Peptides against a protein of PDB entry 6EJA. Designs and how they scored, part 119

Target 1, 276 residues: chain A of PDB entry 6EJA
Amino acid sequence: VEYMPANPVRIAFVLVVHGRASRQLQRMFKAIYHKDHFYYIHVDKRSNYLHRQVLQVSRQYSNVRVTPWRMATIWGGASLLSTYLQSMRDLLEMTDWPWDFFINLSAADYPIRTNDQLVAFLSRYRDMNFLKSHGRDNARFIRKQGLDRLFLECDAHMWRLGDRRIPEGIAVDGGSDWFLLNRRFVEYVTFSTDDLVTKMKQFYSYTLLPAESFFHTVLENSPHCDTMVDNNLRITNWNRKLGCKCQYKHIVDWCGCSPNDFKPQDFHRFQQTARP

## One batch from the design tools (peptide; made by RFdiffusion4, then SolubleMPNN)

Design b2_p20_5_s2 (from b2_p20_5, 8 letters changed)
Fold by OpenDDE base, seed 3:
Structure b2_p20_5_s2 (fold): chain B 276 residues (1-276), chain A 20 residues (1-20)
Amino acid sequence: as target 1 above (276 residues)
Amino acid sequence: DEDLALYEYEGHDGRGPLPP
């Protein structure tokens, strides 16, 4: 019998979807849906058909909402961070949704624990934030990510404008752009007017793949730094052969790698990594 | 320590400036 916490945490799941990912979204939604959690879905501005489909789902479930605003996001675009930040603000303003954790998911990111296991775990560690770091040479990470380069998102393209310096006194970190953040930290990121949050929001508004580094960097340099856990409690399907082909050169002035959607062939990995 | 995530940093190794 799995331990049931006396005060179980409730999760706000944020999904950012685009294109023809209807099947993937349905699969993910089916896997993570629970009546006690909340689901906030952003559909790319250009994906009207998908938007209509998601709206239909949201009408069927009281704990599912769709963002009334929609951004045109591109791979690696700074606007992705804006999407998360605005979603966080929206979720904090939803007084009828008492969530305790913020979790972002995509088809390339799959939970390996049951809902009960996840809730039990997060209820035990409700004061912690879960971000997975790259775990290697940070200088190399900065170079490969292009964090020392200035990017401008404009006209559905990430333009590399030139070089920039990492702000002094800031310890930059990053890794997975999939995270589990507690409400307290989300409140800090959303409403703090301190120099750290202000500068980092500005810095990352000109950053390639900002979600892979922003929250790590803010957390580690904040008064909440002691709440970091180097684990995001999920599996990300990295396949270098498929994900690292410099396939985004037409939309970003940088070569990039991206995780791949999970396929049925990948399910065996879930069994191997799932540790009850 | 819970090991509940599979993250491969190698997914970032192919990143860099555009080739000429």
Scores: peptide ipSAE 0.095, ipTM 0.692, DockQ to the pose 0.500
Fold by OpenDDE base, seed 5:
Structure b2_p20_5_s2 (fold): chain B 276 residues (1-276), chain A 20 residues (1-20)
Amino acid sequence: as target 1 above (276 residues)
Amino acid sequence: DEDLALYEYEGHDGRGPLPP
């Protein structure tokens, strides 16, 4: 018998989307939609057609909203973190949306299991935060991520300006940029004025792929560090051969790797599978 | 406890400075 919590958690799903794949987005949305959850969608500033389509969807469902602000995001850009942080603030200010968890999604990363299983699990561990770490040598991670390099996002490009030092006393960590964060930690990140949050927001505003490291680093160095779980409850379609060809050199002054998008049919398949 | 994840992080393995 599946665990059925008396007070099931409600999830705020944040979607950051771009391009013209409206039909694909619609299929994905239908696959993850549930009446008890909330959906906050950011459409890239350059994707006007997609924005119009998403607005139509938001008018049909009371638990779907579109960000009134829009950023021009690029792969690896610091603006992606800004998008998440602003979305978090917006969601906390929506008093009519009593969400318990923040979850980001894209076509490249899916939560596995059914909605009921996910809700049951998160309801049992509602005080925890789920972030997946790289699990390897940290010094290597810093070098490969370019965390010791200063980047500036400008004119749809990530410019490498030079070297920098990791802040003293900070234990840097990171890994997947797909996470599940409880409301309490999101409140801390959004409203705390302590030195940690303030300094890390500044540091990561000049960081390549900041979402892969910011929340890990803030959590592990915060008073909430004991809530860390090294699991993001996701399946990511990594393929080094296809995703690690320095394909973003025209956008970023760094060679990068990216996961491959899942096909719409894969989502349903993964929900039916258990981890071996 | 139920494990709801299948994940092996390898996203940074091919990352680095641009070749000359």
Scores: peptide ipSAE 0.152, ipTM 0.713, DockQ to the pose 0.500
Fold by OpenDDE base, seed 2:
Structure b2_p20_5_s2 (fold): chain B 276 residues (1-276), chain A 20 residues (1-20)
Amino acid sequence: as target 1 above (276 residues)
Amino acid sequence: DEDLALYEYEGHDGRGPLPP
C-alpha cells in the first residue's frame, strides 16, 4: 500500500518548449497533468505556432499558465537560466498557486515515479532539494563545461570571449540541469541579496549551459547546503554516440553534448530503472 | 532510499573546446 501523505505537496511544473512539437507536448502534458499541481509554460519567442497551441491549452485548465514574456533561447545559452529565474519569480508572486516544489521538465527526460509516488516522496522530504551532480572529477567538469571561460550570448550565438577565474571561496558543482527545488530555496535564489546569490547570478550570466551548474553551486555554498540530495528522480536518455558530436559548433564556441529524445525502443529502460 | 530513482549523467564527457 502506497503511503498517502496527510499534507501532500503541490508541484509547480515549469516547461520550456520550442519548435513545432505540439503533439509531443500535448502527450507529455497529459501524462504529467494533475488537478492539484500547477503548470507554467514558457514558449520560445520564435515558436509562434506552438505558443498559440499552448495558450489554447492554458485556457482549458485553471492550473495552467503561459509566461507573458518570451525569450529566444539557444542551446547552451545563458538566457535559459534567466528563463528559469524569471519563472521562479513569477511563480512566487502567484499567491493563488500554493506550490511546494519547483520542477522543470523537457522531452528529453522523464520522471520515473508515478504522480502518487512522486508526491508521496516529496511530501516525506519536503525540506530537501534534489540536484544530480556529475559525481566525477570536479576539475575535469569545470574544464569540460568551460566554467573557466567567459561566454557572451549575442545574436543567437554563444561567443567565447576568453578566460576567467572562478570566484574565490566558491565551491563549484554541477551536473543535470533537471532538478526539484523546494519553495524555500527558490525564495532564497529569487530574493536573497547576499553576496553569494548576487555574485553567482552575475557569473552565470556569462556561462555556457548555466542551468547545469548554477543551482548546484548556489545551493552547496548557501545556508541551505544541508538540504542537498544528489538525485533528481529522473531518467535521461544519454547517448554519447548520438549526443556528443560537437553538433552545436554553429551555435556555441564549444563542443557539447545533449540528451536525446526517448524513443519507443527505450521503454525497457524505464521499466528497469523504475523498479522499486 | 528506495524512493530515489537512478540517474546517470554523462552530458559533460564529450564537451570541450572546438577542435582547431
Scores: peptide ipSAE 0.125, ipTM 0.692, DockQ to the pose 0.494; fails the geometry check
Fold by OpenDDE base, seed 4:
Structure b2_p20_5_s2 (fold): chain B 276 residues (1-276), chain A 20 residues (1-20)
Amino acid sequence: as target 1 above (276 residues)
Amino acid sequence: DEDLALYEYEGHDGRGPLPP
């Protein structure tokens, strides 16, 4: 039996979706929907079919909203971070949605635990932020991620313009672009005018795969650094054979890897990675 | 155990500059 908290946290799920993943989105939505949580959905500007479908869903549920603004995003694009940041601001301005945690999802995501388990866990650790770090050589991470390179998102492409230096005094970190952030930290990221947040927003506006590193870096260098938990409570299906073929070279001036959808044969990964 | 799941990050291993 799961612990039932007296003051359960409420979650703002931010869904960033694109293409024609309507069936997957519907499946995921059905799996994660709860009346006590909030769902804020961004549909890629180019995905009009999906947008129409999502709008239909939003009209049926009072705790489901669609972003009135829509960005054209690409894999690895800096605009993804912009999408998250704007969504965070929107959610903070929604006074009728008293959420405690921000969780980002895609249409391909699927919960591995029950809502009760998730809520119980987050309610116990409501003051913490959950970001999974790469857990390896940080210098190598910087090189492999191209954090020491300047990128520009333009014309649906991430152009590598040249080299750059990491800002002095900043300890860069990163890993998974799937995170669980408490409201307090989201407020800090959204409204702080300190040098850290200002510099990092500027820095990561020219960064490849910014969501994999921005929040990690900001958190760890901020006054909120003691709230860091190196776990995002997720299982990601990494398959190098399928996901690391430099398949995005036509979109970004960098070779990248992406997670894959889980298959029945991947069940062993669930057993190995999931913990009671 | 209260940990809902473990995460193993592997995404960076195949990343790098474009080959010539």
Scores: peptide ipSAE 0.096, ipTM 0.685, DockQ to the pose 0.493; fails the geometry check

Design b2_p20_5_s3 (from b2_p20_5, 8 letters changed)
Fold by OpenDDE base, seed 3:
Structure b2_p20_5_s3 (fold): chain B 276 residues (1-276), chain A 20 residues (1-20)
Amino acid sequence: as target 1 above (276 residues)
Amino acid sequence: SEDDALYEYEGFDGRGPLPP
């Protein structure tokens, strides 16, 4: 029997889905659904069938909502960050959803812990933010990510326009685009008008794969920097054989890798992970 | 103990400029 906290945290799960990922979404939803949490789902503007399916789910559960706005997102697009930021704002404005943590998920990234374990853990560390860094040479990360390059998202393509400089005085970091952020930090990112947040929002609006670096960079350079934990409590399937084939060259002016969706046969690996 | 991902983050290893 796991310890039940007296004041358990409630989680806002944000899912960004597209295409024909209905089965993957259903699996993910079943795995993470709990009556005490909240689920906010964005469906790509072009995925109308999926949108209809998700709407049906949202009508069945009072703690599931679908974004009334929809963006046309592409792999590596700056619009993904915009999607998260707008979702954060929406969630903060939902006064009837008292969430404590923001968690984004996809079929490629499953929680390591059970709901009870996750809630217990986050309830103990409710003042912390969980982002996983790349753990390698930061200069190499910048080069490989193209953070020193200017990108423009237009006509469903990420155009590389030229070179740019990393802002002076900013310690850039990044890694996994899957994170667990506490409400306080989300409020800061959403409503702060300080130079850091303002400049970073602008900088990352022209960035490839911005979600892999934006929140890390903002957090580490913010007054909340001491709340960072280098762990996102995720199981991510980074099968390079499948995910690193420069398969996005038709969408972005950059070669890239992406995590792969978990398959049913991969679930046995969840039992092999050590839990705190 | 802290949870570890099954795989080390290697998402950027294959990234870079497009080949000529």
Scores: peptide ipSAE 0.219, ipTM 0.703, DockQ to the pose 0.555; fails the geometry check
Fold by OpenDDE base, seed 5:
Structure b2_p20_5_s3 (fold): chain B 276 residues (1-276), chain A 20 residues (1-20)
Amino acid sequence: as target 1 above (276 residues)
Amino acid sequence: SEDDALYEYEGFDGRGPLPP
C-alpha cells in the first residue's frame, strides 16, 4: 500500500529553457504537469520565438508563470546560478503559490518516480534536501570542475582569468546540478546574511558550472547540514562518449561534459519506474 | 543509486583545461 500523506507537499518546478524546441518543451510539460504543483519557466533572452510559445502556455494554466526577466545563459555560465537564485526569490514572494519543494528540470534529467510516488516520498521527508554528490575523490572533483580557477562570464563566453584558492574553512562538494530543495532551505539561501551564504554567492559568481556545487557546498557548511540526502531522485542520460568531446571550447575556456537529452518516448517509461 | 553515482562521475571525469 502506497503511503498517502495527510498534507501532501506541493512542488515548484523551475524550467530553464532555450532554443527553438517548442514542441519538445510542450511534450515535456504535458508529461510533468499536475494541477496541484507550480511551474515557473525562464526562457533565454535570445529565444524570442520560444518565449512567445511559453507565454501562450502560461495564459492557459493558472499555476504556470513565466519570468518577467530573462537572462542570456550559456553552458557552464555563472548566470545559470543567478537564474535559479532569482527564481527562488520570486517564488518566495509569490504568496498565492504555497509550494513546499523547489525542483529544477530539463529535457536531460527526468524524475524517476510518478507524481504520486514523488509527492508521497517528499511528504514523508519534507524536512530533507536532496542533492546528489559526485561520490569520488573531492580533490579530483575540484580540479576537473575548475573550482580552483577564476572564470568571468562576458559576451556569451566563460573566460578563464587565472587561479584562485578555495575559501578557508569551507568544505566544497558537488555533483548533479539537479536537486530537490525544501522551502526552508531555499529561504535560507535567499534571505540569509551570514558569512557563508554571502561569501559563497560571491565565490560562485566567478565559477564554472556553479549549479553543480553551490547548493551542495552551502548546505553542507550551513546549520542545515543535517538535512542533506545524497540522492536527487533523478535519471540522468549520461553518455560519456558523446558528451565528453570538449564540444564547448568555443563557449568556455574549459573542456566539459554534458548529459544527453531524453527522447520524448522516454518520459512514459521513466514515469513508470522508480529506482531504489 | 550506485549507477547514478557512476554516471555523475563520468559527467565530470572528461572535464579539464583546454588542450594546447
Scores: peptide ipSAE 0.127, ipTM 0.684, DockQ to the pose 0.566
Fold by OpenDDE base, seed 1:
Structure b2_p20_5_s3 (fold): chain B 276 residues (1-276), chain A 20 residues (1-20)
Amino acid sequence: as target 1 above (276 residues)
Amino acid sequence: SEDDALYEYEGFDGRGPLPP
């Protein structure tokens, strides 16, 4: 049992879903649903069956909404960042949803804490932003991520066009694309007109896997840099054998790794994790 | 923790340019 805060934070969970994995989505939704939080779901433009199912759920719960706009997204596509940014704008404009934190989730990356623990923790550290960095050689990370390469998303493909330079004066960072961002930072990212936000939005519109680096980089170079916490309170089911076979070469001009969905047999990993 | 960072970073090691 965790201490109940006097002013508990409310979370906007953002889900970006595609395909026909309805059962997996239902399991995750059941695991994270609470009446005091908010759920904003984007369904891929091509996933009409899933869209109908999600709409049905949204009609049953007042704190569940579906994006009225839908994008056709691809693995590693720059459009994923656009999806998050537009979702953030939408959520900020929803005056009837007083959320304090933005959290994205997938079936491959789960929070390590119960709802009560998560709320208690975030309520204590409501002024902080939680992004997990790679924690190693940054130059290697840049090379492996292809951040020094120019990509263009077109015709459901990420085309590598050539080399590019990292913007001058910018310290690039990144890691997990699953994060916990406070409302204040989301407001900054959404509405700031400073050179940092403007240039980074432009830079990352031509970036592979932009969500793994955009928010890290913007935060660490912004006036909000002191709010950075190198932890996303997640465990990710990485399996190199299964997830790192260059399986996306038909979609992107880069070899990539993808985490795998958690299975009941993988739950032992939850018991082994201990994080602040 | 350091162990968590290592585990996640190792997941990125398979990324890179397409092989010839």
Scores: peptide ipSAE 0.182, ipTM 0.690, DockQ to the pose 0.565; fails the geometry check
Fold by OpenDDE base, seed 2:
Structure b2_p20_5_s3 (fold): chain B 276 residues (1-276), chain A 20 residues (1-20)
Amino acid sequence: as target 1 above (276 residues)
Amino acid sequence: SEDDALYEYEGFDGRGPLPP
């Protein structure tokens, strides 16, 4: 029997989608939709067909909205972080949506818990933030991520401009770009004018794959550092056989890889990895 | 899970500067 919280948390799901995979999006949406949660969907500026489809969905559900602004994002682009930050601001300004947690989703990851389990869990730990760190050599992580390199997003390309220094006194961390953040921390990231948030926003505007490190770094160096949990409660679809083959060199001046999108046949894995 | 963490890091490990 699942614990029923007296005051269940409500979740703002942020979906960043692109391409023509409307059917896949529809399947995912149906799988995660609940009347008590909120869904804020950003469609890539170049994906007009998908945008039209998503707009139709948003008109059918009162708790589904589409961003009125749209960005053109690329793999590894700094603009992805901008997308999240702007969506956070928007969600905080939506006074009619009393959400407690921010959760980003894509076709490459999925929560390992049912809705009821997720809500119960987050209701119990409503003051915590869930970010998964790489959990290994941080120096190596910095090198591999290119955090000591300056990047510029321009013309659908991430240009490597040169070397840079990590700001003094900042403990850099990172890992998964899929996270669960409580409203309080989102408020801090959005509205704080302290030196940490200001410097990190500037720093990460020239960073490759900024979402994999920004929130980790800000949280761990902030007054909210004690709220971090090293778990994002997700299953990630990595293909061990494929590995990383520098497949993004055409758009980024850096070698990298990303997790694969989930396929319907992969759903059986959720039950195996999902633990209460 | 620990396995998930390992998988994620493996993805990161394959990253780096472009080959010359």
Scores: peptide ipSAE 0.198, ipTM 0.698, DockQ to the pose 0.514; fails the geometry check

Design b2_p20_5_s4 (from b2_p20_5, 9 letters changed)
Fold by OpenDDE base, seed 4:
Structure b2_p20_5_s4 (fold): chain B 276 residues (1-276), chain A 20 residues (1-20)
Amino acid sequence: as target 1 above (276 residues)
Amino acid sequence: SEADSLYEYEGADGRGPLPP
């Protein structure tokens, strides 16, 4: 169902990119760019050429900015969550960018809706947060994700230090690391000093693939828990044959799966995805 | 429903401790 909202939401798109995603970034940017939205781009500290390219783009569009800070992130690293959290803070401090939703994107996770459809949908459900859960056995999820393990990001590696306990009273959840969060919840995550947010930030600073679980867990255990929708309105290019070969063992002390970047030939998948 | 899940998350299927 599509309609023209009277007060359309404006979206802050956060893109976390590195050098190998240059072509995909161009495609993504072209696909999602709209004058009414905002684009905040973080370029990996090590990707200087890409950074220069992105800076050039940002100078051409008033609604495109590049993070003045840059992190060296690794696959599965806790620093990715830090990147998102800092980006959220930055975006909240940008008073000239009145965004209503925070959406993170990568070359591996593509919006399945047109801009009009997305805006219409989010405008209708502007009080909701969209996080896709794993939809499986939670205990299995915890084990497979290594949430009961302590990780330390150091020297471009995620070191598994040992076992840890899930904080008492916390219902852990997770799934897709691509989410659509309303401004109110982002404000809560950014500025709340309650025990939940404080403890979870600490907990997930030592977590593998924290973005796949942090926001889910915080949301579900927060006063905002009723705002969760188990859908992120995106399609991820999952290819187990390519993405699940324990290929990151040299970077993280864990076997992981990662989605693959979308290629032009992969766009047919969008036609197979049902609309919500 | 507009809020229906669009797909299942499969990212965790191949994850786990490193093999010995």
Scores: peptide ipSAE 0.104, ipTM 0.693, DockQ to the pose 0.476; fails the geometry check
Fold by OpenDDE base, seed 3:
Structure b2_p20_5_s4 (fold): chain B 276 residues (1-276), chain A 20 residues (1-20)
Amino acid sequence: as target 1 above (276 residues)
Amino acid sequence: SEADSLYEYEGADGRGPLPP
């Protein structure tokens, strides 16, 4: 018999989607939907058809909302972090949605656990934050990510402006841009006026792929550092042949890799890896 | 294990400055 928590956590799922992910979004939504959770969906400003579709879904489910604001996000753009941060603020201001965890998802990252397993697990570890680190040489990570480079997002392009220094006294970390954050930490990131949060928000506003490093870095250097778990409880579909061809050079002044969307044939892996 | 993931961070391997 699976453990049933006395006070089960409720999850705010944040989905950031664009036009080419319509079918994938539908699959993901069906897989993660539950009446006890909340779903906040941001649709790219340029994806009007998808926006209409998502609005239709939101009208059918009381626990599904669409962001009234829409960003034009690009791969690797700093605006993606802005999207998450604004979504976090919105969710904290929704007093009728008592969520306990923030989880971002896309078609490239799928939960391993069933809803019951996920809820049971998070209910047991409700004071923890789940961020997966790169697990390699950190100096190499910084160089390869371009964290020591200054980027400016403008005209749907990430311009490399020059070199910069990592702020003194800050231990930079990163890895997966898919995370599970408890409400307490989200509140800290959203409302704290301390030097760490303020400086990191500024620093990462000029950062390539900021979501892969911002939350890791803030958490590990914050008073909440002891709440970090180096795992995001997900399957990320990496395929080097498909995702690492420097295919974004026309958008970003940097070569990059991205995880690939899951295909229906990939779902067999979920069944094989799902375990308590 | 209480927490399990098939996550392997490969994103950084192909990243770097653009060729001249």
Scores: peptide ipSAE 0.152, ipTM 0.721, DockQ to the pose 0.533
Fold by OpenDDE base, seed 2:
Structure b2_p20_5_s4 (fold): chain B 276 residues (1-276), chain A 20 residues (1-20)
Amino acid sequence: as target 1 above (276 residues)
Amino acid sequence: SEADSLYEYEGADGRGPLPP
């Protein structure tokens, strides 16, 4: 239910962008931009033209910043998690940006709520973390994700090196790599030196598609486990026919699937399918 | 409910070791 919160949450939107998707990024940015939120954008190291464009945007808005560091990422690469983790650290160190929630976005998904609805909702549930789990057989998930396999990101490729064991005592989970995390949990992930965070950071540095599982696993095994909500408030354009045909075998020693980017003509569907 | 999502996870389907 939408209401006017007494202390509305402020959101740090993290966008990880690459390639030539400037128009898509612009459309998404316009759709989600609000003066009370913060936008932190990472542009792939190889996407120089896009980087220049994003820098221009950041100069026009005081609440938009671009990462001063840039990583070269590949599909499924462990470097994506590194990007998120470094972004989280940066955002926590920005004392002039008092954000309450971390939200990642790409052209492959879209928030299903208006800004007012989203703010109202998160303000009501400010102590919760929103991660959508796969909701199926966990053993199958582990197998299909290759979580019991060791991967090395090197030379723009994810090399499968061999088998590995899931750390003892850890309940692995995962699903969507799009999440809404409260600042408290982000602080925990960023600064905790406990065995869980230390082990998981190490484990997932050799993991395929780490963002689909790292935060789920850390949260569920942490003292913050009771804050998990199995929902990410997203619409994602999944199409197995288009997005799941082992198209990444040239990049990763694994067959993979990815959601499809939304096209401009797809955006009208958001209003039609949005639920209260 | 206010927590409703249109999310459908199919990412794991079709994933696995490379075919021989």
Scores: peptide ipSAE 0.126, ipTM 0.701, DockQ to the pose 0.519
Fold by OpenDDE base, seed 5:
Structure b2_p20_5_s4 (fold): chain B 276 residues (1-276), chain A 20 residues (1-20)
Amino acid sequence: as target 1 above (276 residues)
Amino acid sequence: SEADSLYEYEGADGRGPLPP
């Protein structure tokens, strides 16, 4: 018998999409849509056609909204974190959307659980935050991520300006940029004026791939640190051969790796990795 | 446990400074 929580969590799904992901978006949306959840979609400022399409969808579903603001984001850009942070603020200000968890999704990272399983699980662990860490040497992670380097997003490019120091007393962590955050932590990140949040927001505004590290770092150094679970309940389509070719050198002053979008033929892997 | 990791992070392996 599947666990049926008395007060099932409701999820705010945040989708950050651009024009090249139109088909993937439709697939993802269909796969994750449920009437009890909420969907907040940011469309890249440059993707006007997709924006129009998404707006049409949002008009058909009361639990689907599109960000009234739009950012132009690039791979590795600090603006992606800004997008998430602003989305979080928006979602917290939506009093008619009583969401309990914040979940970001893309076509490159799918939930490994059914909706019922996910809801049951999160309802059981509603006080926890799920962020997957890199699981290796942290110093290596910092170096590879370039966290000790100062980056500036400008003119659709991530410029490496020089070296920087990790703030003293801060334990930096990171890993997957796909996470499940409870409302309480999102509130903390959004509204806290403590030194940690303030400094980290500033620090990560000059960070490459900030979403892979910001929330990890903030959480682990915050009063909410005991709520961290090193799991994001995702399957990521990593293919080093395809995703790690330093293919982003034209837009960032760093060699990067990225997961690949799932294709229909990749769905068989979900069955293999899914736990009962 | 239900929270056991099913995820292997590989994102950082190929990252680094641009080659000369």
Scores: peptide ipSAE 0.129, ipTM 0.710, DockQ to the pose 0.506

